# Ledger of designs, part 276: peptides against a protein of PDB entry 6TME

Target 1, 324 residues: chain A of PDB entry 6TME
Amino acid sequence: NRLKRAYIALQAWKKAFYSDPFNTAANWVGPDVCSYKGVFCAPALDDPSVLVVAGIDLNHADIAGYLPPELGLLTDVALFHVNSNRFCGVIPKSLSKLTLMYEFDVSNNRFVGPFPTVALSWPSLKFLDIRYNDFEGKLPPEIFDKDLDAIFLNNNRFESTIPETIGKSTASVVTFAHNKFSGCIPKTIGQMKNLNEIVFIGNNLSGCLPNEIGSLNNVTVFDASSNGFVGSLPSTLSGLANVEQMDFSYNKFTGFVTDNICKLPKLSNFTFSYNFFNGEAQSCVPGSSQEKQFDDTSNCLQNRPNQKSAKECLPVVSRPVDCS
Target 2, 324 residues: chain A of PDB entry 6TME as posed
Amino acid sequence: NRLKRAYIALQAWKKAFYSDPFNTAANWVGPDVCSYKGVFCAPALDDPSVLVVAGIDLNHADIFGYLPPELGLLTDVALFHVNSNRFCGVIPKSLSKLTLMYEFDVSNNRFVGPFPTVALSWPSLKFLDIRYNDFEGKLPPEIFDKDLDAIFLNNNRFESTIPETIGKSTASVVTFAHNKFSGCIPKTIGQMKNLNEIVFIGNNLSGCLPNEIGSLNNVTVFDASSNGFVGSLPSTLSGLANVEQMDFSYNKFTGFVTDNICKLPKLSNFTFSYNFFNGEAQSCVPGSSQEKQFDDTSNCLQNRPNQKSAKECLPVVSRPVDCS

## One batch from the design tools (peptide; made by RFdiffusion4, then SolubleMPNN)

Design b2_p26_5_s3 (from b2_p26_5, 7 letters changed)
Fold by OpenDDE base, seed 2:
Structure b2_p26_5_s3 (fold): chain B 324 residues (1-324), chain A 26 residues (1-26)
Amino acid sequence: as target 1 above (324 residues)
Amino acid sequence: SELEEYLEKKSKELLEKANEEASKRL
């Protein structure tokens, strides 16, 4: 009986709670698991006469505890939302039995260990949110081979390079922000045909921006701020026909910010502050447009306010990185 | 199925919320 298995799983999970401040699991008593707070039942896909546990929603419950292996008995679960709790430990490998997993949100918890490779075993997964945890190590390249709509990885401890497989991703939103990613952005990024938003904020990324970024025709948000990027902005950025928000601040960029970038048709905010740019087009000057906001603060620009000193600029500007 | 329709509808709502939250937290 599927509900009996669900009962075993949910009772094991209740026992794995260290704290339940809102008494969310107070009604988790008896065999009627479909009455449990945060448990959603629906007709099974293979037999509509059979009721199964199809979803878990424990968002914002402030529950402290861990995920026990018995959760692998919830084989009919397609939605697993447990964000904004205090769950710790690792994601159980037994969750590989949840073959209907469609949305997995464990964000804003205290999970540790490597990337939860069990997420790669779910053939129908469309949404993955593991942000605001303590996941560490390398991002598996296979994550981008999955047909995901969104990939939230931000605010973790991920290290190493971004996989070249990123170009295979069908995701509209991808977040890498506030990790320890290093190396260059892969040239394959331009192949992300469905990409709307990508953020690299606050990593250890370096090198030149790949020209292939200009192929991201659907991107509305591109944030590469707070990294170690060098060289000039790619001229191909003029191809970003739908970009609205663009941030390159807090890097080591040099060269000239061109009209072709600042005149992008949907650009509403372009921040390129805290770099070593030595020139900008008139269209890039803050206050030059009512429709567009620019920030050129703390560069090496002549006749602009709040710029770096000549002493700070000269060593960098005199040795431009060639990205060709 | 009713489950598939429910999941699809809920998925869209959750994706929209997730995108809004991502934009606010970053």
Scores: peptide ipSAE 0.020, ipTM 0.595, DockQ to the pose 0.045
Fold by OpenDDE base, seed 1:
Structure b2_p26_5_s3 (fold): chain B 324 residues (1-324), chain A 26 residues (1-26)
Amino acid sequence: as target 1 above (324 residues)
Amino acid sequence: SELEEYLEKKSKELLEKANEEASKRL
């Protein structure tokens, strides 16, 4: 009996709660699991005459606890949303039994350990949100082999390089922000055919930006701020025909910011502050356009306000990194 | 199916919410 298995799972989970400030699980009593707050039932896909637990939504419940292995008994769950709780520990490997998993949101919790590789076992997964946790270690390259619409990894403890498999991703939105990623952005990034938004903010990324970024014709948001990138901006960025928001601030970029970048047709905001740029086109000057916002603060620009001192600029500008 | 409709609706809502939250926090 599927509902009996669900009952066992949900009762085990209730027992795993350390704190339930809103008494969310107060009605989690008895065999009628479909009446439980945050539990959603639907007809089974394989038998429409059978009612199963199809979804969990405990978002914003401030529940402290852990995910017990018995959650693997929720084999019909397609939606698992436990956003904004205080769940701790690891994601149970027993969740590999949830083969219908479509959306998995464990964001804004206290989960620890390596990337939850159990998420890679779900063949139909479309949405993965693990942001705002304490996940650590390397990203498995296989994450980008998944047919995901969105990949939210930001605000964790992930480290090492971004896998080259990123180019295989079909995701429209990918966030790497506020991790410990290092190394270069893979050249394969230009192969992300469905990419609309990508965010690298606040990592330890370095090297030159790959020219292949210019192949991201559908990207509307590109944020690489607060990293260690060097060299000039790729001339191929002129290919970003749909970019609206672009941020390269707080890096170590050098060279000249060109008209071809600042005149991008959809560009509304371009921030390149806190770098070592030594020139900019007139079209890049803040206030040069009514439709576009620019920030050139704290560079090595001549005749611009709020620039770095010659003492700060000279050692960097005199030794430009060749990205060719 | 009712489940597919539910999933589609929830997926859209979640994507919109996720994008809004991402835009606010990033």
Scores: peptide ipSAE 0.018, ipTM 0.593, DockQ to the pose 0.046
Fold by OpenDDE base, seed 3:
Structure b2_p26_5_s3 (fold): chain B 324 residues (1-324), chain A 26 residues (1-26)
Amino acid sequence: as target 1 above (324 residues)
Amino acid sequence: SELEEYLEKKSKELLEKANEEASKRL
């Protein structure tokens, strides 16, 4: 009996709660699991006459506890949303039995350990949110082989390079922000045909930006701020026909910010502050447009306010990195 | 199936909410 298995799983989970400030699991009593707060039942896919647990929503419950292995008995769950809790430990490998998993949100918790590779075992997964945790180590390259709509990885402890398999991703939104990723952005990034938003904020990324970024025609948000990028901005960025928000601030970029970038047709905000740019086109000057906002603060620009000193600029500007 | 339609609808709603939340926190 599927509901009996669900009952065992949910009772094991209730026992794994250390704190339930809102008494969310107060009604988690008895065999009628479909009446449990945050538990949603639906007809089974294989037999519409059978009711199964299809979804869990415990978002914003502030529950402290862990995910017990008995959760692997919830084999009919397609939606698992437990964000904004205080769950700790690791994602149990027993969740590999949840073959219908479609959306998995464990964001804003206290999970630790390596990337939850069990997420790679779910053939129908479309949404993965593991942000605001303490996941660490390398990102598995296989994450980008999955047909995901969104990949939220931000605010973790992931390290190493971004996998070259990123170009295989069909995701519209990908966040790498506030991790420890290092190395270059892979050239394969230009192959992300469905990409709308990508965020690299606050990593240890370095090297030159790949020219292939200019192939991201559907990108509306591109944020590479707070990294160690060097060299000039690729001239191919003129190909970002739909970019609205672009941020390159807090890097080590040099060279000239061109008209071709600042005149992008959908550009609303372009922040390139806190770099070592030594020139900008008139179209890039803050206040030059009513429709576009620019920030050129703390560069090596002549005749602009709030720039770096000659002492700070000269060592960097005199040794430009060739990205060719 | 009714479940597939439900999942697709919920998926779209959740994706939109997640994107909005991501944009606010980043």
Scores: peptide ipSAE 0.018, ipTM 0.592, DockQ to the pose 0.045
Fold by OpenDDE base, seed 4:
Structure b2_p26_5_s3 (fold): chain B 324 residues (1-324), chain A 26 residues (1-26)
Amino acid sequence: as target 1 above (324 residues)
Amino acid sequence: SELEEYLEKKSKELLEKANEEASKRL
């Protein structure tokens, strides 16, 4: 009986709670699991006459505890939303049995260990949110082979390079922000045909930006701020026909910020502050447009306010990185 | 779709947080 298995799983989970400040599991008593707060039942896909646990929503419950292996008995769960809790430990490998998993949100918790590779075992997964945890180590390349609509990885402890497989991703939103990613952005990034938003904020990324970024015709948000990027901005960025928000601040960029970038048709905000740019087009000057906001603060620009000193600029500007 | 609405909400929340964090760096 599927509901009996669900009962075993949910009772094991209740026992794994260290704290339930809102008494969310107070009604988790008896065999009627479909009446449990945060548990949602639906007709089974294989047999509409059978009621199964199809979803869990414990968002914002502030529950402290862990995910016990018995959760692998929830084989009919397609929606698993447990964000904004205090769950700790690792994601159980037993969740590989949840073959209907569609949305997995464990964000804003205290999960640790490597990337939860069990997420790779779910054939129908469309949404993955593991942000604001303590996941560590390498990102598995296979994550981008998944038909995900969104991938939220930000605010973790991920290390190593971004996999070249990123170009295979069908995701519209991908976040790498506030990790420890290093190396270059893969040239395959230009193959992300569905990409709308990508965020690299606050990593250890370096090297030149790949020219292939200019192939991201559907991107509306591109944030590469707070990294170690060098060289000039790719001239191919003129191809970002739909970019609205662009941030390259807090890097080591040099060269000239061109009209072709600052005149992008949908550009609303362009921040390139805290770099070593030595020139900008008139169209890039803050206040030059009523429709666009620019920030050129703390560069090596002549005749602009709040720029770096010649002493700070000269050593960097005189040794431009060749990105060719 | 419900998923699109969910994704849009999550995206918005992320962008808001990112902007707040970015503003703290200035």
Scores: peptide ipSAE 0.022, ipTM 0.550, DockQ to the pose 0.056

Design b2_p26_5_s4 (from b2_p26_5, 12 letters changed)
Fold by OpenDDE base, seed 5:
Structure b2_p26_5_s4 (fold): chain B 324 residues (1-324), chain A 26 residues (1-26)
Amino acid sequence: as target 1 above (324 residues)
Amino acid sequence: SELEEYLKQKAEEERKKADEEASKRL
């Protein structure tokens, strides 16, 4: 019986709770698992006459504990939402048996270890949120081979380079922010045909921005702030016809900020502060537009307020990185 | 200062490069 297996799994999970401040699992008693708080039943896809556990929602329950291997008995679960808890340990490999997994949200927990490769085993996965955890090591290239709508990786301990497979992603939203990613942004980024929002904030990324960023015609948010990027802004950024929010602040960019970038038709906010830009077009000057906001603070610009000293600028501006 | 003049000259050079690159796209 599928519900009997679910009962075994849920009782094992209740035993794995160290703290349940809101008594969320207080009614997790007896064989009627469909009455359990945060457990949702639906007709099985293979037999509509049979009820199965199709979803878990324990969002904001502040539960401390771990995920026991018996959760692999929840074979009918398509929605697994355990956001904003205090779950620790690793994601069990036994979750590979949850072949219907569609949305997996374990964000804002205390999970550790490498990327949960069990997520790669789910053929129908569309939503992956693992942000605000302690996941570490390399990002598997295979994550971008999946037909995901959203990929939230921010606020973890991921290291190494961003995989070149990123160009295969069909995701509209991807976050890398607040990790330890290093190296260059792959040139394949321009192949992300459905991308609307991408965030690289607060990593150790470096090198030149690839020209292929300008192929991201559907991007509305592009944030590359707080990294180690060098060189000039690619002239191909004039192709970002739908960009609204663009942030390149806190990098090591040099060169001239052009009219073609600052006059982008949907641009509402462009922050390029805390770089080494030595010139800007008149359209880039803060206050030059009523509809657009610009920040040029702490660059190497002439006749602008709040710029770096000549001593700070000289060693960088005199040795521009050639990105050609 | 000589340093400020140098930086000004570099800024003018980068502007010219940017203008040339923009003209090639037209």
Scores: peptide ipSAE 0.276, ipTM 0.850, DockQ to the pose 0.017
Fold by OpenDDE base, seed 2:
Structure b2_p26_5_s4 (fold): chain B 324 residues (1-324), chain A 26 residues (1-26)
Amino acid sequence: as target 1 above (324 residues)
Amino acid sequence: SELEEYLKQKAEEERKKADEEASKRL
């Protein structure tokens, strides 16, 4: 019986709670699991006459505990939302049995260990949110081979390079922010045909920006701030016909910020502060447009306020990185 | 200063490079 298996799983999970400050599991008593707070039942996909546990929503419950292996008995769960808790430990490998998993949100918890590779085993997964945890190590390249609509990885401990498989992603939103990613952005990024928003904030990314970024025709948000990027901005950025928000601040960029970038048709905010740019087009000057906001603070620009000293600029500007 | 003049010259060089690159891709 599917509900009996669900009962075993949910009772094991209740026992794995160290703290339930809102008494969320107070009614988790008896065999009627469909009455449990945060448990949602639906007709099974294979037999509409059978009621199964199809969803879990424990968002914002502040529950401390861990995910026991018995959760692998919830084989009919398609929606698993447990964000904003204090769950710790690792994601159980037994969750590989949840073959209907569609949305997996474990964000804002205390999960540790490597990337939860069990998420790669779910054939129907569309939404993955693992942000605001302590996941570490390398990002598996296979994550981008998944037909995900959104990939939230931000605020973790991921290291190493961004996989070249990123170009295979069909996701509209991808966040890498506040990790320890290093190396260059892969040239394959330009192949992300459905990308609307990508965020690289606060990593250890370096090298030149790939020219292929200019192929991201649907991108509305591109944030590469707080990294170690060098060289000039690619002239191909003029191809970002739909970009609204663009941030390159807190890098080591050099060269000239061109009209072709600052005149992008949908650009509303362009921040390129805290770099080593030594020139900008008149269209890039803050206050030059009523429709566009620019920030050129703390560069090596002539005749602009709040710039770096000549002494700070010289070592960088005199040795521009050739990105050709 | 000599340093400021050097930086000004470098800025002009980078502007010219940017203009040339833009012209080649248009």
Scores: peptide ipSAE 0.273, ipTM 0.852, DockQ to the pose 0.017
Fold by OpenDDE base, seed 1:
Structure b2_p26_5_s4 (fold): chain B 324 residues (1-324), chain A 26 residues (1-26)
Amino acid sequence: as target 1 above (324 residues)
Amino acid sequence: SELEEYLKQKAEEERKKADEEASKRL
């Protein structure tokens, strides 16, 4: 009986709770698992006469505990939402048995260890949120071979380079922010056909921006702030026809910020502060437009307020990085 | 200062490069 297996799993999980401040699992008593708070039942896909546990929603429950291996008995679960708790340990490999997994949200917890490779085993996964945890090590390149709509990786301990397979991703939203990623952005990024939002904030990324970024026609948000990027902005950025929010602040960029970038048709906010830019077009000057906001603070610009000293600029501006 | 003049000259050079690159793509 599927509900009997679910009962075993849910009772094992209740035993794995160290703290339940809101008494969320107080009614997790007896065989009627479909009455449990945060447990949702639906007709099975293979037999509509059979009721199964199809979803878990324990969002914002502040539960401390871990995920026991017995959760692998929840074989009919398609929606697993447990964000904003205090769950710790690793994601159990036994979750590979949840072959219907569609949305997996474990964000804002205390999970540790490597990337949860069990997520790669789910054939129907569309939504992956593992942000605000302590996941570490390399990102597996196979994550971008999956037909995902959203990939949230931000605020973890991931390191190494971004995989070149990123160009295969079908995701509309991808976040890398606040990790330890290093190296260059792969040139394959321009192949991300469905990309709307990409965030690289607060990593150790370096090198030149690839020209292929200009092929991201559907991008509305592009944030590469707080990294180690060098060289000039690619002139191909004029191809970002739908970009609304663009941030290159807190890098080591040099050269001239062009009209073709600052006149992008949907651009509402462009921040390029805290770099080594030594010139900007008139269309890039803060206050030049009522429809667009610009920040040029702390560059090497002439006749602009709040710029770096000549002494700070000279060592960088005199040795421009050739990105050609 | 000589340093400020040098930086101004470099800024003008980078502007010219940017204008040339923009003209090649049009």
Scores: peptide ipSAE 0.282, ipTM 0.858, DockQ to the pose 0.017
Fold by OpenDDE base, seed 4:
Structure b2_p26_5_s4 (fold): chain B 324 residues (1-324), chain A 26 residues (1-26)
Amino acid sequence: as target 1 above (324 residues)
Amino acid sequence: SELEEYLKQKAEEERKKADEEASKRL
């Protein structure tokens, strides 16, 4: 009986709670698991006459505890939302049995260890949110081979390079922000045909931006701020026909910020502050447009306020990185 | 200063490069 297995799983999970401030699991008593707070039942996909546990929603419950291996008995769960809790430990490998997993949100918890490779075993996964945890190590390349709509990785401890497989991703939203990613952005990024939003904020990324970024025609948000990027902005960025928000601030960029970038047709905000740009087109000047906001603060620009000193600029501007 | 003049010259060189690159795409 599927509900009997669910009962075993949910009772094991209740025992794994160290603190339940809102008494969320207070009614988790008896065999009627479909009456449990945060447990949602639906007809099984294979047999509509059978009721199964199809979803868990414990969002914002402030529950302290861990995920026990018995959760692998919840084989009919497609929606698993447990964000904004204090769950710790690792994601159980037994969750590989949840073959219907569609949305997995464990964000804003205290999970540790490597990337939860069990997420790679779910063939129907569309939404992966593991942000605001303590996941560490390398990102598995296979994550981008999945038909995900959204991938939230931000605010973790991930390190190493971004996999070249990123170009295979079908995701519209990908966040890398506030990790320890290093190396260059892969040239394959331009192959992300469905990409709308990508954020690299606050990593150890370096090198030149790949020209292939200009192929991201559907991108509305591109944020590469707070990294170690060098060289000039790719002229191919003029291809970002739908970009609304673009941020390159807090890098080591040099060269000239062109009209072709600042006149992008959908551009609303463009921040390129805290770099070593030594020139900008008139269209890039803050206040030059009523429809666009620019920030050119703390560059090597002439006749602009709040710029770096000539002494600070010279060592960088005199040695431009060739990205060719 | 000589340093400021050097930086101005470099800025003009980069502007010229950017304009040349833009003109090739038009």
Scores: peptide ipSAE 0.280, ipTM 0.856, DockQ to the pose 0.017

